Peptides against a protein of PDB entry 4CIC. Designs and how they scored, part 17

Target 1, 148 residues: chain A of PDB entry 4CIC
Amino acid sequence: KVSTKGHYGVQAMFDLAQHFGEGPVSLKSIAERQGLSEPYLEQLIAVLRKAGLVKSVRGAQGGYILAREPRDIKVGDIIRVLEGPIAPVESVSQDDPEHSLKFDFSVTKSVWEKVKKSIEEVLDSITLADMLKDAEEAQMAQGYMYYI
Target 2, 147 residues: chain B of PDB entry 4CIC
Amino acid sequence: KVSTKGHYGVQAMFDLAQHFGEGPVSLKSIAERQGLSEPYLEQLIAVLRKAGLVKSVRGAQGGYILAREPRDIKVGDIIRVLEGPIAPVESVSQDDPEHSLKFDFSVTKSVWEKVKKSIEEVLDSITLADMLKDAEEAQMAQGYMYY

## One batch from the design tools (peptide; made by RFdiffusion4, then SolubleMPNN)

Design b1_p9_5_s3 (from b1_p9_5, 6 letters changed)
Fold by OpenDDE base, seed 1:
Structure b1_p9_5_s3 (fold): chain B 148 residues (1-148), chain C 147 residues (1-147), chain A 9 residues (1-9)
Amino acid sequence: as target 1 above (148 residues)
Amino acid sequence: as target 2 above (147 residues)
Amino acid sequence: EEEELLEAL
């Protein structure tokens, strides 16, 4: 599962992708368009910036831009930055060492590794450019539904 | 991600698969072998039984058995029973209707639907019989490393 | 419980 953080992070990055080449966008404008709180978005953007997915532009028309072209940013890159490594199973809290008979149930672990790999493959197969294309296709399809 | 409930549910079902055809196994024996608390296992087994994946056998040698052959139980079946429909994203709590500009961001939703589909395909591609086979292969491989 | 499940997927 993708956390709320991952979900909104992808949404914010997609907004930046839609404005790629138009110059810097303000956090306020992203927050308004994407239905995000500005403080929450600021936290997300700070992480994304530190990871080199977003750049801050200073000045009166300052804001944020994608650090790379939309085609060079995978959804998986965004998720890994925001959530860390994709884990298919919650790490059972390491807390009580005694009764954790960590039955390293190798077979069950292998199932979850297969799930992980599948998620990674999907998320790494989708770029922000693919998302832009999908959005354009969806808009065209909606436009045609108004003409029928 | 699979919850702890899903994880332990698959583990318990796999234990039952390993003993399939040997008769009923006690919850205690499953709990001991799988490193599960007996009370927690009881809750899992109750759900799995209600869903028809497990049967209870009564008597002095009573316990639980798989309700179907291991080949007829997918990991996805176990997960769906224990966790419900595989959701790739947390349903943002419906609670505050006002500021949920549910920007039905159709594109982001489509990404998560692709993830969901992928998880479902993987989990539905793995049966308890496949897990048994993988366990046997792993044991053989370990045996060969000692030679 | 539901939140933990959601962080898990």
Scores: peptide ipSAE 0.067, ipTM 0.793, DockQ to the pose 0.000; fails the geometry check
Fold by OpenDDE base, seed 2:
Structure b1_p9_5_s3 (fold): chain B 148 residues (1-148), chain C 147 residues (1-147), chain A 9 residues (1-9)
Amino acid sequence: as target 1 above (148 residues)
Amino acid sequence: as target 2 above (147 residues)
Amino acid sequence: EEEELLEAL
């Protein structure tokens, strides 16, 4: 499962994508639109900025922008930055060093690796640009339902 | 991520699949082979039994068996029984009834639905019989490395 | 229980 942190991180990055090219967006405005607390959003943005996905702009119209174009940011990149490597199971750190050198060909491990690969493929196939396109198509579809 | 409960549930079901057709297996023997506590395994088996994936056999050689053939049990069936529906994100139960009728076409929701579908397709494509075959192939490959 | 699965995925 994507954590609340990953979920809200993708929402915040998508909000910045919707305003891409319009200049810096304030954290307050993102928090209000996305229904997030400003302190929580500050923590998310700090991590995303350190990873080079977001830039801070200083000045009278200061705020945040995407560091790259929406087409150059995958959903998988956002999740990896916020949550770390996509792991399908908690690596039970069998930090139990005494469970010796048996090549624990855990057939179960291969199942979880297949799940991991599938999640990675999906998240790496979706960009913020794809999400913008899907939002536009949905708004158009809603507009047509009100005119019929 | 699959919870520890889902992970160990699949291990316990796989152990029962390895002994399918040999008769009932004791919880003690499964716990010893899989490195599980017997009380924890009792809780898992109780849920799996209630869902009809496992049967209890009574008698002097009492224990547990798979309720179906290994080919008729998907990994996805085991996970759904132990963890419930495969959800990619917590449904924040916005039990906040006041968040009105906005068809919250959350583009983010569609991303998570794609992830969910992908996980379901993988887990529903793998049976306990497929896992048995993979284990046999791996044992053969190890055997050939020693010769 | 649902929370633990979210932390895990």
Scores: peptide ipSAE 0.088, ipTM 0.799, DockQ to the pose 0.000; fails the geometry check
Fold by OpenDDE base, seed 5:
Structure b1_p9_5_s3 (fold): chain B 148 residues (1-148), chain C 147 residues (1-147), chain A 9 residues (1-9)
Amino acid sequence: as target 1 above (148 residues)
Amino acid sequence: as target 2 above (147 residues)
Amino acid sequence: EEEELLEAL
C-alpha cells in the first residue's frame, strides 16, 4: 500500500502542478484545498524540497513551486522520495538472515518482486502532466452533463 | 503493500502446496519450515479455512490441506482472504465525505485505482502451481551449479 | 500495539 504520506504527497504535488506557472503557492492554500493539516504538509514539503521536486520562493508572495515541469515529475518519483523504494510487502525485516537462506523464501520473494515491478511501472508511467490532463478531461465531462 | 499477514499467509499456503497430495500437514511442521510463530499461524489458518482455501483433517495424522488444487488458488485469492480488497493506498478514511467531493480527489483516486488494478492483475496471474514450478526450476538450477 | 498496526494497513 501507498502510505498516507505518499497519498498526501501526491495530492500536494498535484496542487502545485495545477498552479504551475501562476507563481508560488502558500502551504496554507494547499492545505485548505487538499484538506491537509498545515503542519503535516510542512513536513512533506520539506522532504520534497530536499529531494529537488519542490522549490521555496521567498518574498511577499512567498510559497512553493514545482522544481520541474509537471511532465518531468512522475508519481513514482514522488513516492520514492517520500517512502523510499517501492516495496510490495511491508518490509518484513530483511534483517532475519535465516529467512534469506530458505529456498521457499526465494519463491515468495519473486512474487513480491513481480508486484514491485508492476507498481513501479504504473507509477513511473504517470506524470503530474498526465494527472492535469485527466483533471481537465473530467471537468469537461462534468460541464457537458450540465448542458444536457 | 502486502502486510506481514499476507506475506506469511502466502508462505503457509505455499508450504501446503508443496505437500499437496501427501496428506495433512501439521501447523507445527509448517511453522518450523516457514519460520512462523505457531500461534500466529493458527490465526492465519483459521481465516484461510473459513474462506475455504484450507481444510482441517482430523485424526492421528491430523492437520491441514489445501481445499483446492494448487493451480486453482491464486496468490490474489490468498491476499483478498487475509487482507480484504487490495487497496493501493492505506485507506485514508473514506469516511470524510468532504474529500469525496473534491475534483482533485478524483484524479488522485484514479492513480491509485490504476495501481490497484496492476497489483490485482499480477497477484491473480500467479497460482500456487506457478510457485511450485518456480521452486522446482530454482532447485534444478542450484543442483547444476554444484556439478 | 503491533497487531493494531497490521489492521490499519
Scores: peptide ipSAE 0.032, ipTM 0.797, DockQ to the pose 0.000; fails the geometry check
Fold by OpenDDE base, seed 4:
Structure b1_p9_5_s3 (fold): chain B 148 residues (1-148), chain C 147 residues (1-147), chain A 9 residues (1-9)
Amino acid sequence: as target 1 above (148 residues)
Amino acid sequence: as target 2 above (147 residues)
Amino acid sequence: EEEELLEAL
């Protein structure tokens, strides 16, 4: 599962992609457009900035920009930064060490590894540029449906 | 993400598949082999039974069996029964109703739908019979490494 | 439907 953190992180990165080349965007404006709390977005952006996916711009028109072109940022890159390695199974909370009998169920593990690989392949196949293109195509399709 | 419930549910169903045709297996024996608590396994089996993936056998040698052949049970079927629809994103806890601005971000939704479809395709491509075969192949490979 | 997709992974 992509966490809420991953979901909102992709959403925030997509907002920055939509404004790529227009200069720095304020966190407030991203939060308003994406329906996120500004404090929560600050935490996400801090992680994304530390990972080198986002840059902070200082000055009177300060804010954030993508650190790379939208074509050079995969959805998988965003998810790995926010959530760590793509895991198909929720981490069994280490809280009950006793019943974590490490039955290395090699067979069940192989199922989850196949799921993991499939998720990674999908998320690594989608860039922010692909998402921008899909948004443009969707807007055009809506525009055509209003004229029919 | 497959929850702990889904993970252990697949593990318990795989144990029942390994004993398929041998008669009913006790929950105690499954719990011991799979490293699960018996009460937790009872809850899983209750759900799986209600969904028609497992049957309860009554009598002195009572227990549980698969309700279908291992080839007729997909991993995806088990996950859907235990977790519901395969979803690529964790539930945003309904705890903050105000900030769930339903921005139906059609584009972000499409990303998650692609992930969902990919997971469904993988989980629906794997049966308990495939898992049994993989286990047999792994055991044979270990046996050959000792020679 | 979208919230259900967020819950199951």
Scores: peptide ipSAE 0.081, ipTM 0.803, DockQ to the pose 0.000; fails the geometry check

Design b1_p9_5_s4 (from b1_p9_5, 7 letters changed)
Fold by OpenDDE base, seed 2:
Structure b1_p9_5_s4 (fold): chain B 148 residues (1-148), chain C 147 residues (1-147), chain A 9 residues (1-9)
Amino acid sequence: as target 1 above (148 residues)
Amino acid sequence: as target 2 above (147 residues)
Amino acid sequence: DEELAELLA
């Protein structure tokens, strides 16, 4: 299950990818298009900027741009920045020592590591450029359905 | 992220697989071996029993057994029973309507569907029998390191 | 390990 943070982070980055090369985009504009609150988006963008995925542009026409080309940003890069390392199992909070018997049963751990690896491979195989291409293909398909 | 429920559910089912063919195992025995509270394990076993993955045996030597052979139970079957359908995205709770603008952006949805499919394929490729084999191989490897 | 946990939360 991708967190809400990861989900909206990918949406915000995809919005910036759609406007890549057109100059800086305001947070307000992204928030309006993606149905996000501006304060929530500010928090996401702050994290993404600190990680070097987004750049801030100052001035009257200021805003945000992708720090790299869409082809050079994987979905996996965005998720790792927002959520940290992809963990297949919820780290049992240290606070309940009775349930914290980390019987790290080696066999169950191996199952979750296989799941982790599979997720990472999928997310690292998809770039923002791939998402742009998929969006264009979907729009073309919808356009053809209205003309037929 | 596999929930604690899913994690411990797989552990409990694996414990039953290790004792498959030896007769019924008590909840107390499973709880002790797996480091679980007995009340928590009772809740897990109740769900697994209702789904037909576990059977209850009555009597003085009563307890629980796998309802099917270990080779016929996938990890994916256990997770689906305990957690429901593997959802790649957390269903935003219905309660905050303002953030519930499901802009189901078709492109982002397709990414999460690919992730979901990948997880399902992995979990459905692993049986309790595969886990038993892996455990035996690990024990043999440890035994050879001591010789 | 924490990231996938949040992804599946």
Scores: peptide ipSAE 0.157, ipTM 0.796, DockQ to the pose 0.000; fails the geometry check
Fold by OpenDDE base, seed 3:
Structure b1_p9_5_s4 (fold): chain B 148 residues (1-148), chain C 147 residues (1-147), chain A 9 residues (1-9)
Amino acid sequence: as target 1 above (148 residues)
Amino acid sequence: as target 2 above (147 residues)
Amino acid sequence: DEELAELLA
């Protein structure tokens, strides 16, 4: 599962991808277009910036840009930055000390590892450029439906 | 992500699969073997029973059994019963009424749908019988390392 | 549903 943080992070990055090459975009404008709170977006962008996926541009026309081309940013990269390693199962909080029978259910663990791998493969197969292409195709399809 | 509920549910079902054909297994014995609290396991088993994956056997040697053969129970079936539909992303709590700009980000939604499908395919490809086989192979491999 | 959301977060 992707957290709300991951979800909104991908949205914000996608917004920046749509404006890639047009110069810096303000957080306010991203927040407005994506339906995000500006304070929440600021937190996301701070993490993404620290990870080198986003750059801050200072000045009167300041804001944020993608640090890389959309084709060079995978959805998986965004998720890993925001959420850390893709975990298929919540880490059973070790806090119940007593029945920490580490039944390392190797078999059940292997199931979740397969799920993890599958998620990683999917997320790493999708770039922001792929998302841009999909958006363009969807817009064209909508345009054609109005002409029919 | 699979919840703790899903994780433990799969463990409990796997325990029942290991004892399939041997008669009913007590919740206590499952809890002990799987390192689960009995009350928590009782809740899981209640859901699994209601969904028809587990049967209750009454009597002095009462307990639970799989309602189907291990080959006929997918991990995906267990997860769907315990967690509902596999959701790739948390439903953004609709509770912020105002900026419910349903920006149905169709594009971002499609990403998560692909993730969902991938998870479903994996979980539906694994049966309790597959897990039993994997466990047997692992045991044999361990046995050969000691010889 | 919230617990599932947290588990998937």
Scores: peptide ipSAE 0.075, ipTM 0.788, DockQ to the pose 0.000; fails the geometry check
Fold by OpenDDE base, seed 4:
Structure b1_p9_5_s4 (fold): chain B 148 residues (1-148), chain C 147 residues (1-147), chain A 9 residues (1-9)
Amino acid sequence: as target 1 above (148 residues)
Amino acid sequence: as target 2 above (147 residues)
Amino acid sequence: DEELAELLA
């Protein structure tokens, strides 16, 4: 599962991509458009900023912008920043040490590694620019359906 | 994340595949080999049995067997049984209804659908028979390193 | 490896 954090992080980054070149956007405006709580978005943006995907602009018209062009930000980059390395298996939480016999069963590990690689390939194949293009195409398709 | 449930479920099913054709194996023996608690394994096996992936054999030499041949069980089948549909995004838990504005943002949804499809394709491409073969190849490779 | 785990969590 893409965590809620990853999901909302991609949404927030996509919102910033939609406004790329228009100047800084406020967290409040992003939160409102994306249906996120502002405090939660602040946490996401803090991580994304630290990773260099987002820049903060100071001043009365301050806010946030993408640190790179949408074409230079992969969905995989966003997910890695927010969630760390793409792992197909939930890290067995430290809490049940008895079941932590990580039977490092090499064969099962290889299955999960294949899943991981596949996810990484997909996420690294999609940029924010690709998402923008898909959104534009979807809007055009909807526009045509209203005229039929 | 493949849940711990999915992970251990695949391990348990793989153990049953390794013993396929040898007759029923006890849950205790599976638990010991796979480093699982027996109670946890019982829960997994109950779900797998209900889904028709595992059969219970009664009697003094009773236990569990695969309900189908290893080649006829995909890893994807096991995961779907244990975790339900492969969803790339964690279902936003019901508990915070206010944040549950599922902004059904169509574009982000499409990204996750692509991820889902990719995961499904991978998991559906791997059978328990493939895993058995991989294990055999790994054992052979280790054997050659010792010579 | 942790990210994919979060994706699937």
Scores: peptide ipSAE 0.167, ipTM 0.799, DockQ to the pose 0.000; fails the geometry check
Fold by OpenDDE base, seed 1:
Structure b1_p9_5_s4 (fold): chain B 148 residues (1-148), chain C 147 residues (1-147), chain A 9 residues (1-9)
Amino acid sequence: as target 1 above (148 residues)
Amino acid sequence: as target 2 above (147 residues)
Amino acid sequence: DEELAELLA
């Protein structure tokens, strides 16, 4: 499962994508639009900035911008930055060392590797530009429903 | 993430698949081979049995068997029984009602739905029979490395 | 093994 961190990270990045080319966006404005707490968003943005997905702009109209064009940022890039490598199975917590004969059943591992690969392929196939397009299409569809 | 429950459930079902046609397998033997605790396995098997994936056989040589042929059990079936519907995003626990303006951002939801669909497709494409075949191929490959 | 655990969490 994409963690809450990954989920909100994608939302924050999508917000920045929607405002790409409009200049820096304040954390406050992102938080308000995306329903995120400012402190939480600050943590997310710090990680995303360090990874080079977001840039901080200083000044009176300072804030954050995407470091790359929306088409050059995959959802997979965001998730990898926030969550690390995409893993389909929860690591069995090492707490009980004795009975953890992790019989690394090679066959079951292969199932999860296939799941991982599939998730990676999906997330790497979706850019922020694709998300923007989907949002536009959804808005157009809603607009037509109000005219019918 | 497939929970530990899902992971071990697939292991237990795979063990039963490896012994399919050999008669009932004891929980003890499954636990020993799969590195699972018997009490934990008992809980898993109870759920799997209730879902009709496993059958209990009574008697002196009692135990458990697959309720269907390995080819008729998808990994996705096992996971759905143990975990419920495959959800790619952890449901934000309802605990903090106020700030959970779940702006169900339709677009982000669609991303996770695509991930969900992909996971489901993968898990539904793999049967216990496929896993058996993969195990056989792996064993053959190891055998050839020793020669 | 750790990598797989992080994705589905």
Scores: peptide ipSAE 0.128, ipTM 0.790, DockQ to the pose 0.000; fails the geometry check

Design b1_p9_6_s1 (from b1_p9_6, 8 letters changed)
Fold by OpenDDE base, seed 5:
Structure b1_p9_6_s1 (fold): chain B 148 residues (1-148), chain C 147 residues (1-147), chain A 9 residues (1-9)
Amino acid sequence: as target 1 above (148 residues)
Amino acid sequence: as target 2 above (147 residues)
Amino acid sequence: KEALYLPAG
């Protein structure tokens, strides 16, 4: 499962993608458009900035921009930055040493590895540019429904 | 992410699959082989039983068996029973009505739907029988490395 | 012992 953090991170990044080329966007505006709390968004943006996916622009018209073109940012990149490696199963904290019966969970592990690979492939196949295109197509479809 | 519940549920079901046709297996034996606490396993088995994936056998040689053949139980079935619908993203509890700006998150939703579909396809493509086969192949491969 | 709830989604 993608955490709320990952979910909102993708939303925030998508918002920035929608405004790519228009200049910096304020956190407030992103928060308002995406229904996020500003403090929460600030935390997300901080992580995304540190990872080089977002840039901060200083000044009166300051804010945030994508650090790369939307086509060069995969959803998988965003998720990895925010959540770390895509793990289909929560790593049972290895920390209970006592029951470390190394059951060769090789078979069950292989199931989760297949899931992981599948998720990675999907998320790495979707860019912010793809999302923008999908949004445009959806808007056009809605527009046509109003005219019919 | 599959929860610990889902993970251990699959392990428990796989253990039962390995013993399918041999008769009932005690929860204790499953717990020991799979490194699970017996109380935790009891909870898992209760859910799995209610869903019809496992049967309880009464008596001195009682325990649990798969309710269906391993080939007829998908990993996806186990996960759905234990965790509910496969959701790639935690549904932000709709309960905060005020900020319900219904932002047509249609695009982001579509991303997660694609992920969901992918996960479902994978999990529904793997049966307990497939897992048994994989285990056999792995054992054979290990056996050949020792010779 | 906090049951690591995998985030719903």
Scores: peptide ipSAE 0.098, ipTM 0.807, DockQ to the pose 0.188; fails the geometry check
Fold by OpenDDE base, seed 3:
Structure b1_p9_6_s1 (fold): chain B 148 residues (1-148), chain C 147 residues (1-147), chain A 9 residues (1-9)
Amino acid sequence: as target 1 above (148 residues)
Amino acid sequence: as target 2 above (147 residues)
Amino acid sequence: KEALYLPAG
């Protein structure tokens, strides 16, 4: 499961992608468009900035921009930054010593590794540019439905 | 992420698969072999039983058996029973009315749907029989390293 | 209960 953090992070990054080349976008603007709380978005953007996916622009018309072109940002990059490595199974926290018999049978581990690989492949195959294209296509399709 | 419930559920089902055809296995025995707490395993097995993946056998040598052959149980079946539909993103609980503006942009939803499909395909491609085969191969490989 | 967050995809 992608956390809410990952989900909203992708939404925020997509919003920035839609405005790429148009200058800085305020967090308030992103929050309003994406239906996110501004404080929550601020936390997400801080992480994304530290990871070099987003840049802050200072000044009266300040805000945030993508640090790279949409084609150079994979959904997988965003998820890894926000959630860390894609883990299909939460590592049972080491802290319960009694349940420490991690009989992680090699066989069950292999199942989850296959799942992980599959997820990674999907997320790494989708860029923000791909998402932009999909959005444009969807908008065109809606436009045609109203004219019929 | 597969929950601990899903993870341990697959382990428990795999244990039952290893003993398929040998008669009922006690929960205690499974718990000991798999390093699971018996109370937790009891909860998992109860769900699996209700879903028809496991059968209980009563009596002095009672316990649990797989309800189907290992080849007829997919990992995906186990996960769906224990966790429900594979959802890549936890649906933000409906309970926060203010954040109810689920602007789930169609585009972001499509990303998660692709991931969901990929996970489902993987989990539905693996049966308990496949896992048994993998375990046997691993054991043989270890045996050859010692000789 | 930390829900195993698999990416929605």
Scores: peptide ipSAE 0.184, ipTM 0.805, DockQ to the pose 0.321; fails the geometry check
Fold by OpenDDE base, seed 2:
Structure b1_p9_6_s1 (fold): chain B 148 residues (1-148), chain C 147 residues (1-147), chain A 9 residues (1-9)
Amino acid sequence: as target 1 above (148 residues)
Amino acid sequence: as target 2 above (147 residues)
Amino acid sequence: KEALYLPAG
């Protein structure tokens, strides 16, 4: 499962992509459109900014923009920034030493590595530009259904 | 991340696969080999038995066996039994209704559906028989390095 | 760092 943080992070980045080239957008406007609390969004944006995916613009028309073009930002990049490395298995917390007998069964590890690779391939194959295209196609399809 | 339950469930099922055809194995023996507590394993086995992946054998040589051949049990089958449907996104707990504004953004949903499909395809492509083969190959490779 | 939790089920 993608965490709530990853999910909303992708949603916020997609909102910024939809407004790319139109200038900076306020956190308030993103929060309202995406159904997020402004304080929560502020925390997400701070992390994304530190990672160089988002830029802040100062001034009366200040706000945030994507630091790169939508085609140059993969969904996988966003997830890695917010959640860290994709781990298919919860690292057995070192704190319960009795149950964490790391039987590093090489065979079970290989299964989870295959899952990890598959997830990474999918997330790295999708850019914000691809998501924009999908949104446009969906909107056109809905528009055609109302005219038929 | 696969939960601890899913991880240990696959490990326990793999242990049963390694002993398939040799008769029933005790929970104690599985727990010892896999580094699991016996009470925890008992809970896992109860779920797996109810789902028809494991059978109990009664008697002096009683214990558990796979209900099907290793080739007929997918890793995906084990995970679905123990964890339920593979969900790529945490279901926002119903308990915080204010933040669960399900903006069902169709586009973000499609991303997670692609991830789900990919995970399912991988897990459904691997059987316990495939895992047995991989283990044998690894053992042979280690044996050849000592010669 | 909250890793992508594939559902524990």
Scores: peptide ipSAE 0.183, ipTM 0.811, DockQ to the pose 0.205; fails the geometry check
Fold by OpenDDE base, seed 1:
Structure b1_p9_6_s1 (fold): chain B 148 residues (1-148), chain C 147 residues (1-147), chain A 9 residues (1-9)
Amino acid sequence: as target 1 above (148 residues)
Amino acid sequence: as target 2 above (147 residues)
Amino acid sequence: KEALYLPAG
């Protein structure tokens, strides 16, 4: 499962993408729009900032902006920053010696590697710009539903 | 993550596939070959049996067999039986009202749906027969490394 | 490092 962290991170980044070019967005406003707790968002933004996906702007109208254009940020980039490498199978925690996957059968490992690759390909194929486009299309579709 | 349950389930099913046509395989032998605890395997096999992926054979040479040919069992079938529907994002447990994903933004949901679909496609594209073939190819490659 | 847990299910 994309962790809650990854999920909310993508939401926060998407919010910043929606406001890209409009200047800095406050954490409070992001939290409010995305239904996130401000403290939780602060943690996410700190990680995203450190990774160079988000930039902090200081001043009276301070806040956060995307550090790159929405087209230059993949969903996969966000997930890797927040969650690390995509692993389709839980790494058997080294701590339970009895359940040491002694026989990491090469064949089963290959299945999970294929899954990993597929996930990576999907997430790397979606940019924040793509998400913006999808949102616009959805809004237009809703607008037409109200006019019909 | 494919749960430990899913992972070990696929291993157990693969073991049964490797012995398909050879008769019933004991849980003990599967557990030994796959490095699984017998009690854990017993739980997995029970679920797989109930789902009709595995069949129990009674008698002195009793044990388990695949209920279908390896080509007719997808990895996705095994995972769905053991873990349920593939969900790329943890369903926010309804129990934490404060973290109610109030705004399941349709756009973010669509991203996860795409991921889900991709995972399903991959897992449904791999059969136990495909895994058997991969194992054979790997064995041949190792054999050539020794020559 | 919490790897992206894709629960199959």
Scores: peptide ipSAE 0.173, ipTM 0.804, DockQ to the pose 0.212; fails the geometry check

